# Peptides against a protein of PDB entry 5A53: the designs that were tried, part 42

Target 1, 230 residues: chain A of PDB entry 5A53
Amino acid sequence: LVENVKQALFIPGQSCNKNLHDIMVDLSALKKPDMKRFNRKNDIHPFEDMSPLEFFSEKNDCSLMVLMTSSKKRKNNMTFIRTFGYKIYDMIELMVADNFKLLSDFKKLTFTVGLKPMFTFQGAAFDTHPVYKQIKSLFLDFFRGESTDLQDVAGLQHVISMTIQGDFQDGEPLPNVLFRVYKLKSYKSDQGGKRLPRIELVEIGPRLDFKIGRIHTPSPDMVTEAHKKP

## One batch from the design tools (peptide)

Design b1_p21_2_s1 (made by RFdiffusion4, then SolubleMPNN; from b1_p21_2, 14 letters changed)
Fold by OpenDDE base, seed 2:
Structure b1_p21_2_s1 (fold): chain B 230 residues (1-230), chain A 21 residues (1-21)
Amino acid sequence: as target 1 above (230 residues)
Amino acid sequence: SEMAQSEEYAKKLLALSAAFL
């Protein structure tokens, strides 16, 4: 089966700063080789006009996009966009908190480009709450792609962990999502003829705490059409 | 901790994979 791996495009907005650029570089490194980055700033306001993003989706053949912007109201804002047939499917603003860590803040480890990550999701709301369900779907789609077979586990190199920061009730502000990346270390312990695999996780970065911003959800018709394609 | 939960889940998945390989 030829995996139709979704391509990602990273776009610096007009208000993109050094911190966002560094975050963009590090996060996009996890999407190699299926990633493009623009080197020039683009004046895009996706919640006002989506047309420039649809144009870039089509021209670059990318169904995933990330727009990097920063303002006083929306500091360190990563707008994640998905397209279907080069039309906007959904969007979500995820603002990176100031406590972020880059890959350079962690121990450099050997990493093979192009291996699929394993995912872990902590928090019941990832399965029940519409916003967290969208976040879960987005990150699975972004880094894992459509097909996960058991063979991907044999090549397991890294784990992406996403945690909802605390409990919340209806009408309360949505808790942040804690994004963490770990390298898996497997040790074969030969104890008494039973090979018990010992596994350890080592954080490799980036470390990002996401504050949830504005959301665009697909129409019911677009959901139906997107699910019809195998 | 976030890491401990992820490690436990990773151990469970690897154990499952090893049973099918």
Scores: peptide ipSAE 0.040, ipTM 0.675, DockQ to the pose 0.058
Fold by OpenDDE base, seed 3:
Order: structure tokens, then C-alpha cells, then sequence
Structure b1_p21_2_s1 (fold): chain B 230 residues (1-230), chain A 21 residues (1-21)
């Protein structure tokens, strides 16, 4: 089965600033080689009109899109969009908190392009709450794609960790999602003449805390179509 | 709680490490 790796398109919105651009560059680096970036700003308001995004999806053959916008109400907003058949499947606004760290804030490590990450999700709501289920699904689609093969441990380079920041009850504001990226270092430690395998996780960035904004959920019909195995 | 989430995170990271040992 040829793994149909989903392609991502990163789109600077009209209100995209330097910080968002830097975040876009760093996050998109994790999606290499399966990403495109626009260099020009585009005036797109996806919760008002989705048609421009559908057009870009088709024109660029990208089923994943990220729109970078910023306003007083929605600062450092990354709108993640998925398409199915070049039609909008779902959308979610994830606003990056001001405490973000870029790749330049971490120790530069050698990175092999194209290796699939392992994921860790912390928080029961990733399996129970519809919004966090969507986030989990989105990030799995975005960075892992459809993997039929068990990831060979020897090919594991990095781990994406997503943590729900704290507990919440029904009707309360949804806690932030803490996005972290680690490089896995495996080495044989020579301790006392026994070569014991040692594994270390080293944060490599970017470090992003996502505040959840608006969501668009797929129609039941689109859910059924998207889950039809060809 | 924040602490409970941190503990769950730590446990999962440790479990991840153990899975490759």
C-alpha cells in the first residue's frame, strides 16, 4: 500500500506578523518534505467564507492547511484545516500563547527529514471530549499520516507530546494544549562493563501552548465518506 | 489537577522510554 502522505499548505493571512511567520517556519519544518508555504499574505476568513481554502486545497493538492492570523481577540492564531475531496472537512483555531519557544531557542541537533514521529497524548479528554478528539485526530493526520507499518524503533527520531493543561468540567473553558517536540537519543551506556541501552528525550522545539478557539466539525455525511476505505 | 497532568505526562514518557529498552 503506497502511504498517501497528506500534504500541508501553510498560509500567511493578512494579519500574519513576524512571530507567526517564525512559528509557521518552525512548525512546518516538522512536516518536511510534505509541506508548502505561501510567501504572500492572503486575506482569508475561513469562518466567514471557506471557498478560498477549498480553492487552495485543490490548486496545491493539499488536504491539510494552516492559516496564520492575529487579532486582538485571536492573537497568534493558527487555524488548522483539513479537507476531504478538496472540501472543508474540519477546522480548529489554535492560538499560540506568548511563552512560545522557537527552534533557535533549543540546541541544534541533527535531524533526518521524512521520519515519522511517535505521539504521546496526556489527558483522558483526548479520548472522550469531542474537541480534544478532533485535536488528536488532526495532529496524527498532520504529522504521522496514515501509517500501515509499525514504526521501526530504529527509525524513531522524534516524539510529539500533547498535554491538556489541567482538569476541566463541562461548561468550563477548555484548557490549553501543550505541544512539545523531543528527539529520542538511544545510546549504549558503558556502566560497569555492561552496555545497557539508555534512552533520553531532548526537547528540540518548537514549544507551543495552544489556546483553543473556534471549531468547525464535519457533517455526518463527510465523516462517513472520509472513513470509507477505498 | 496540573500536578496530576504532569505525573501522567512523566509516566507516559517513562513508559515510552521503557518500550524501547
Amino acid sequence: as target 1 above (230 residues)
Amino acid sequence: SEMAQSEEYAKKLLALSAAFL
Scores: peptide ipSAE 0.027, ipTM 0.641, DockQ to the pose 0.063
Fold by OpenDDE base, seed 1:
Structure b1_p21_2_s1 (fold): chain B 230 residues (1-230), chain A 21 residues (1-21)
Amino acid sequence: as target 1 above (230 residues)
Amino acid sequence: SEMAQSEEYAKKLLALSAAFL
């Protein structure tokens, strides 16, 4: 089965700064080898005009895009875009809080490129609330893709953890999503003659707290088309 | 399987770690 791994395009916006560039580099490293980055800034405003993103999706054969912008209102903003048939399916703004940590802030561990991460989601809203359901779907699409061969579990090297920061009621601001990346270390413990696999988690970064911004949801027609497995 | 146990264990460890974040 040829796994159709979704390709990601990282796009620096005109307002992309050094910190956001560094975040882009580190987050995109987790998507290698299935990642492209533009080296030049592009003046794109996806909530005003989506056409440039559709053009880039088609031209680069990327169904995933991340636009990097920053302003006073939307500091360290990562707009995640998905396309279907090179048309915009959905978009979400995720603003990285100032407490972020880069890969350089963690102990350098060897990482094998191309292994699929395991995901963990903490918070009931990931299954019930439409925004968090979209975030869950997006990140699964972004890093795992549609096909998880059981063989990928044998190569489990890293875990991406996504946690909703606290509870919220209707009408309250949506809590941040805490993005964490861990490396799994397997130790063979010879305790009592049974080799129990002992697994330790080591944070490897980046560490990102995402504030939720603007959202574009797919049309019902596009949802139906995207779920039509041929 | 050992892998399924490992995945469940990893999930538990992550859930615990997330509770301290």
Scores: peptide ipSAE 0.038, ipTM 0.654, DockQ to the pose 0.057
Fold by OpenDDE base, seed 5:
Structure b1_p21_2_s1 (fold): chain B 230 residues (1-230), chain A 21 residues (1-21)
Amino acid sequence: as target 1 above (230 residues)
Amino acid sequence: SEMAQSEEYAKKLLALSAAFL
C-alpha cells in the first residue's frame, strides 16, 4: 500500500504576529518533510471566502492547510483546513492560549525527520462529540496520514498527546484541547547484570493549549466521496 | 473531573512507557 502522506501548507495571514510565526515554525517542524510554508503574509478570510484556500490547495498540491491569524477576538488563531479534490472538506479554528511553550523552552533533543508520531487521546468526547471527533480526525490526518499500519515500535521516537481539559455538559463551552509532544527516551539500566529497558517520556514541545473557535463541517456528499476508497 | 483526566493521562503515559518495556 502506497502511504498517501498528506502534504501541509502553512500560510501566514495578514495579522500573523511574531508569536504565531514562532508557533507555526515549531508546529510545522513536526510535519517535516511533508510541509511547505509561505514566507509572505496573505489576506485570507476562510469563513468569508474559501476560494483562495482551494486555489492554494491545488497550486501547492496540499490537502492540509494551516492559516495563522491573530485578532483581539481570535488571538493566536490557527485555522486548520482539509481539502478533498482541492475543495474545502472541513475547517476548524484552534486558538493558542498565551501560556504556550516553544521548542526553545525545552531541552534540545536529537530528532529524526520523517518518523510518524504515536498519538494518545484523553477524553471520551474524542470518540463521541462531533467537534472533538473532527479534531481527532484532523490531527491523525495531519501527522500520521491514512496508513493504519502498526508502526514498528523500533521506529517510534515521539508521542503526540491530546487531552480535553476537563469535563463538560451539553450546552457548556467546549474545553480546550491540550497539545503535548513527548520524545521516547530509552535507557539501558544495568541492574545486577540484567539490562532492563527503561523508557521515559520527555516533553520536547511545542506545548499548545487550543481554544476551539469556528468550525466548517463537510457536506454529506463530500463525506461520502472522501470515504470512498479508490 | 480535571483530576480524573490527569490521572487517566498519567495512566496512559505509564501504560505507553510499559508497552515499550
Scores: peptide ipSAE 0.024, ipTM 0.618, DockQ to the pose 0.062

Design b1_p21_2_s2 (made by RFdiffusion4, then SolubleMPNN; from b1_p21_2, 10 letters changed)
Fold by OpenDDE base, seed 2:
Structure b1_p21_2_s2 (fold): chain B 230 residues (1-230), chain A 21 residues (1-21)
Amino acid sequence: as target 1 above (230 residues)
Amino acid sequence: SSMYQSDVYNEKDLKLSKEFL
């Protein structure tokens, strides 16, 4: 069963600023061709009323959404939303730290649109802690693209790296997640008459440090339904 | 030239955005 590629909808909130707009453009470029963007601000408060997002999910046939908002308490906030059957499955606020870098801050490299990135996760909590498990699941789901069984190594152009910034104990604030994007460059090195393939990782952006905000977890019933393969 | 292909906002997406403005 070829799982249909999940479509993403990027939504500027009422408080969307220039920085969030630029981040939205760059992050959504990694999701091409499977993305839509709104150009107008929408007054959506997903933790107060989810109905507008469910409406947009259904009408745009998008099971992934990203809402761009900014406030004093939640600066540069990207709310990532997943739907199942056009109903809210889960949500997470990821606030972009001020040290972000755009694609324009890196050496422009050509990339083929639609190639599936490889993921790397650094930090044990991605496999043990509920919040980081949700983040891992979300990003894998967001960028996984077409499930082609033959991910030909020849088609691997990008690596997305996600790192938990340091250790933490129970009751401590959750460390940021460092989002990095690399392009694989293959070089033929002529060292000593043996052409050894050298692979280099070159950062291409965007560079985002995510502070974790509010979370909505799915109901047990929705988890059960979402795991039912048709 | 980074072909930022113009955000092809379809009329449907624009209409839907207006319903919540």
Scores: peptide ipSAE 0.017, ipTM 0.566, DockQ to the pose 0.019; fails the geometry check
Fold by OpenDDE base, seed 5:
Structure b1_p21_2_s2 (fold): chain B 230 residues (1-230), chain A 21 residues (1-21)
Amino acid sequence: as target 1 above (230 residues)
Amino acid sequence: SSMYQSDVYNEKDLKLSKEFL
C-alpha cells in the first residue's frame, strides 16, 4: 500500500519575525516538493481556537501544518499540527533556541529534491515517554514521504538526527530535542588497491534545538480511527 | 506588514481565506 504523501502547510502567525521566517524557509526546504508556504501573516491562536487550522487543512489539502509565532513566553515557537479528516489530531509547540543555524551557515551541498531522509533517534524516552513518542511519530510522519518498499539504498542522501539533550527524572522539565540534518557523502578510498567505500556524514543544516511547549493529544477515538489502515 | 519575499511557489495554489487574515 503506497500511503499518499502527507502535504505540509507552513503558516506565518501574526507575531512571526525574520528569524522564524528564515527557519521556516530552511525547514520547509526539506519537505519539498510536498510543502506549501503562506507569505502573509495570519492571526491564529491554535490552543484557543483550532477552527482556522481545520479550515486551512481542508482548503489546502494539508494534513501537516506548522504555525510560526513568537512572544516573550514562547519565543521562536513552531507549533506542529496534524489533522485527520481535516480535524485536529494533535499539536505540539517546539520553540527554537537562539543558537539555531541556517542552511547558509553550512557548506552548500547539492541534493536531489524529494528524496526521503533516514531518521536516527537518540534517547530511550523516544520509545517510552508519551511526549517524546509524539515527537518521534510527528517527525517520522512529517518527512516520511511516499512509502516505497524498496528503500533504494542508492537514493539515501540525508539523515535527520533527533537527540534528547540529557537525562531527566519524573517531575523535571523535559530536555530539549536536538534536530540535526546530515548529508551522506561517499568517498572512494584507494587503500591498497581495494576501493573501500567510505561514507561520511556532513552537517548541512538547519540546526535547531527544540524546547517543548504545550501539547494537544488526540482523543482515544481519533487514535483508533487514524490507526485503522484502510 | 512585512511582506516576506516568497521563493517561487506559485501563489495560485495557496488558498488564503480572507476571514483569517
Scores: peptide ipSAE 0.016, ipTM 0.550, DockQ to the pose 0.018
Fold by OpenDDE base, seed 1:
Structure b1_p21_2_s2 (fold): chain B 230 residues (1-230), chain A 21 residues (1-21)
Amino acid sequence: as target 1 above (230 residues)
Amino acid sequence: SSMYQSDVYNEKDLKLSKEFL
């Protein structure tokens, strides 16, 4: 079953600023060609009323959405939304820390559009803690197109690394998630007459540290229905 | 509140990305 690549819609909220716009441009470049962007600000408050997002999901045929907002409490906030049947499945606020780096901050490297990234997850909580499990699921769903079993290593151009920033105990604030993007470079190393392929990871950006905000979890019924689609 | 439709992702936005630089 060829799983249709999920389309993403990037939405500037009313409080969207230049930094969020630049982050949106850079992050959405990794989702090309399977993305749309709004150029105009939309007044959307997803944790108060989800109906506008459901409307946009249906109208644009996008099951992934990212709302860009900024406030004193929620600076550089990227609300990631998933829909199922154009209804809200889940939402998570990920606030970009001020130490972010854009694609322009890194060496310009040519890359092929539409190549699927490999993901790496660092931190046990990605497999055990419900919030980090949701983040893992979201990013895999966002950037993985069809799960083709054979990730031909020859087609591997990008690595997305997601790291939980440190250990935490129950009741402590959830550590940030460090988002990093690397390009795989293969070099022929002449070591001792054996040409061993040397693989190097070169950071290409963007570099984003995500602070976790509010979460909307899917209803058990929607989880069941979402898993029924082959 | 006016809900804006997405602009169709056109070649101009593609040319500004690192894939073309």
Scores: peptide ipSAE 0.012, ipTM 0.470, DockQ to the pose 0.030
Fold by OpenDDE base, seed 3:
Order: sequence, then C-alpha cells, then structure tokens
Structure b1_p21_2_s2 (fold): chain B 230 residues (1-230), chain A 21 residues (1-21)
Amino acid sequence: as target 1 above (230 residues)
Amino acid sequence: SSMYQSDVYNEKDLKLSKEFL
C-alpha cells in the first residue's frame, strides 16, 4: 500500500509577522509539492478552540497544519498540528529563536523538488522522552514523501538534522531542538589513483532553533485508531 | 468567512518560490 503523501497547510495567524512569513515560505519549500499556504491572516487560537483547524483540515484535505503566531510570551511561534480523520490528533508549539537563517543566507544549490530527505536525530531523548518522541514522529511524518519500496540511494539529495541542544535533567527546562538542512554533494576524489566517492554535506537552510512550548497529546483511543493500518 | 486562500501569499513569494524550483 503506497501511503498517500500527507498534505501540509500553512496558516498565518492574526499576529503573524514578516520574519514568520519568511520562515514559513522557506520551510514550506521543503514540503513542495505537497503543501498549501494561506495568504490571509486567520484569528485562530488552537489551545482555546480547535474547531477552526479541524474545519481547515477537512476543507483543504490536509492532515498536517502549521499556524504562525507571535506574541511577547511566544515570539515566532509555529504551532504544528496533525489530524486523523480531520480531527485533531496532536499539537506542539515550536518557537523559532532570533538567530534563524533563511535560504537566501546560504549558497543557492539546484535540487530536485519532491525527493524524500534522510533524517538524523542527535540526542537520546528523541527515543526516550515523550515530548522529543512527539517531535521526532511529527517531523518524520511531516517530511515523509511517497514510501517507494526502492529508496534509491541515488535519489538521496537532502539530509534534515535535528539535534537536542545539550543535556538536561528531570525538572529542568527542555533544551531547544536545532533544525538544519543539508544537501549531499558528491565529489570524485582522486587519491593515489583510487577514485573514492567523497560525499560532502553542504548546509542549504533554513536554519531554525526551536524552543518547545505548549503541547496537546492524543487520547489513547486516538493513538490506537491512528496506528490501525487500513 | 472560511475562504479557500490561494497557495501563494503574494507575487514576491511566487517569484521566490519559482527561484527555488
């Protein structure tokens, strides 16, 4: 069964600013062709009322949504939402730190649109801690292209790296997640008459440091239903 | 109004989007 590629909807909130708009454009470019963007601000408060997001999920046939808002308390906030059967499955606030870099800050490289990125996760908490497990699951789900049986290694052009910024103990604030995007560049290196393929990782952007905010977790029943393969 | 909004915010975003295609 080829799982249908999940479509993403990017929604400017009422408090969306220029920086969030630019970040939205660059991040959504990595989801092409499987993304839509709204060009109007929508007054949505997903932790108060989820109904508008469920409506947009169904109307746009999008199981992934990103809401862009900014306030003094939650600056450059990207709320990532997943739906199942057009009902809210989970939500997480990821606030972009001010040190972000856009695609325009890097050397433009030609790449094929629609290729599935490889993921790397740095930090044991991605496999043990509930919040980081949700982040890992979300980003894998978000950028999962068509599951072609032949992951042709020849089709690997992009690497998305996600790193937990340092160690933490119980009761400490959760460290930021460092989001980085690289292009694989193959070189033929002639060393001593042996042509060894050299692969170099070139950062292409965007560069985003995510501060973790509020989270909505699914009910156990919704988890069970979402994991039932049809 | 629950208007279906177009896939591109403005002409500048369309140009930038095309430059990355």
Scores: peptide ipSAE 0.011, ipTM 0.485, DockQ to the pose 0.027

Design b1_p21_2_s3 (made by RFdiffusion4, then SolubleMPNN; from b1_p21_2, 12 letters changed)
Fold by OpenDDE base, seed 1:
Structure b1_p21_2_s3 (fold): chain B 230 residues (1-230), chain A 21 residues (1-21)
Amino acid sequence: as target 1 above (230 residues)
Amino acid sequence: SEMYNAELYAKKDLALSAEVL
């Protein structure tokens, strides 16, 4: 079964600044060719009114959206939205910490556009905790591209790594999620007569530490309907 | 080739073992 690649729409909010714009450009570059960006700011408050996002989802045929906003309370905020049938499925606020690095901060490694990423998730909570399960699901859905039954091994160029920053207990603030992107470099190693390829990971950016904000979870009915669609 | 699969598995294992410190 070829799953259609989900299209992403990047929306600058009214409070979008230069840093958020640069982050938007770099993160959306990883989603090429399956992304659109608005050039104009839009006054959208998704936790107050979701209707504008549902409208944009339908009009742009995008089941993924990212709203870029910044305030004193929610600095460098990326609201990730998923839709199902152009209705809001889930939302999560991920605030980028000030220690971010852009693609320009790394050595220019040419990457081929449209290659499928590999994923790594570090932290048990990605499999057990509802919020981190949603984050894992979101990023897999956002960046996995086309599922082809043929694993074109030649297409494995980069790794998206997501790490939960430390342990936490119930009632404690949720640790940040460390987002990292690596390129695989294969070296022919002649060590020991077996040409075992030596593989190295080289960070290519962007580097983003995500602070978790507000979350909207899907209704049980929407979960059921989303699982019924093949 | 078997080598191509081995390289794939090695890439996958490296990706899966990549602890981002």
Scores: peptide ipSAE 0.016, ipTM 0.512, DockQ to the pose 0.057
Fold by OpenDDE base, seed 4:
Structure b1_p21_2_s3 (fold): chain B 230 residues (1-230), chain A 21 residues (1-21)
Amino acid sequence: as target 1 above (230 residues)
Amino acid sequence: SEMYNAELYAKKDLALSAEVL
């Protein structure tokens, strides 16, 4: 079964600012062509009323949404939403730290749009802790693209790296997640007449450090239904 | 081919070793 690529909708909230807009543009570029962006601000408070997001999910045929908001309490907040059957499945607030870098801050490299990223996850909590498991699942769903059986390795151009920033104990604040994007560069090294291909990773951006905010988890019934559908 | 897997693994190992610390 070729799973259809999940479409993403990027929504500027009422409090969306220039920085969030720029972050939205750069992050959404990684989701092309499977991405829509609203140009207008929308007054949406997903943790108060989810109905507008369900409406947008259905109307735009998007199972992924990102709401861009900013407040004193939740600066540079990206609320990632997944829907199932156009109903809210889960939500997570990821606040971008002020040290972010845009694509313009990196050396422009030729990038083919629509190629599948590789993923790396650094930190055991991505496999054990419920919040980090949700983040891992979300980003895999968001950027994995078409599940084609064609292992077109020619299509592996970039790496999305996610790192948990340090260790933590139970009851401690959850460490940030460091989001990084790299391009693979192949160099011909001439070592003693044997051309050994040297592969290097070059950061291409955006660079985002995510502080974890509020979370909405799916009901057990929705989890069961989401796993039953092929 | 084994070379294809080796290149994929080398890319993966490089991606894994790129601890962005």
Scores: peptide ipSAE 0.018, ipTM 0.542, DockQ to the pose 0.060; fails the geometry check
Fold by OpenDDE base, seed 5:
Structure b1_p21_2_s3 (fold): chain B 230 residues (1-230), chain A 21 residues (1-21)
Amino acid sequence: as target 1 above (230 residues)
Amino acid sequence: SEMYNAELYAKKDLALSAEVL
């Protein structure tokens, strides 16, 4: 079954600033061609009223949305939203720490648009803890692209790495998630007549450290329905 | 993290094997 690639809509909120806009541009570049952006700010408060997001999901045929907002409590906040049947499935606030790096901060490397990234997840909590499971699921869903059985592995250029920043115990504040993007760079080393391909990982950006904010979890009924659809 | 390197190397090796095929 060829699953249709989920489309993403990036929405600047009313409090969207230049830094968030730049982050939005750079992160959304990884979702091309399956990405739309609004050019206008929208006054959306998804944890107060979800109906505007459901409307945008349906109107734009986007099952993925990212709302860009910033406040004193939630600085550089990216609210990631997923819909199912144009109804809110889940939401998570991921606040970008001030140490972020943009694509312009890295060596410009050409990459082909639309290639499926490889993923790496570092931290046991990605498989055990509900919040980190949601984050893992979200980012896989967001950037996975087409599920083609024919992985043209020759086309794999990017690695998206997500790392939980340190260990934590139950009841402790959830560590940040370190988002990193690497390009695979192949070097033909001509040493002694054996062309051994040397592959290096080069960070290409953006570099984002996500602080976890508010979460909306799907209803059990929506989980059941979402798992029934192939 | 050592695990980060190991998984990254494993994926690198997988990518290497696919470029060599």
Scores: peptide ipSAE 0.017, ipTM 0.567, DockQ to the pose 0.059; fails the geometry check
Fold by OpenDDE base, seed 2:
Structure b1_p21_2_s3 (fold): chain B 230 residues (1-230), chain A 21 residues (1-21)
Amino acid sequence: as target 1 above (230 residues)
Amino acid sequence: SEMYNAELYAKKDLALSAEVL
């Protein structure tokens, strides 16, 4: 079964600012061609009423959504939403720290649209802690794309790296997640007839440090249903 | 395919080795 590529919808909220718009443009560029963006602001408060997001999920046939909002309490907030059967599965607020870098801040490298990224996750909590497990699952779902043929493996050029910023104990604030995107460069070193490929990673952006905000977790019934459908 | 995963992991391991250097 070729799983259909999950489509993403980027939604500017009423409080969307220039920085969030620029971040939205750059992050959504990594999801091309499987991405839609709204040009108009929408007054959506997903932790108060989820119904507008379910409507947009169904109307646009998108199982992934990102709502861009900003307030004094939740500055540069990207709410990532997943739906299942056009119903909200989970949500997480990821607030972008002010030290962000856009694609324009990096050396322009040619990349092929639609190439799948490789993923790296740094931090044991990505495999043990519920919140970081959700983040890992979300980003894998968001950028994984279709199960592609061997020819596309030859084309793999990008690495998405996610790092938990430091250690933490129970009851402490959750460390930020450092989001980085690299282009893989392979150099053929002809040293003495053994071609040892030297691989270098070049950061291409965007660079985002995510502060974790509010979370909505699926009901046990929705988890069971989502795992039953291939 | 298993071959897709093997090639992806091989490239990942090579990429990771470069990130740590």
Scores: peptide ipSAE 0.019, ipTM 0.559, DockQ to the pose 0.103

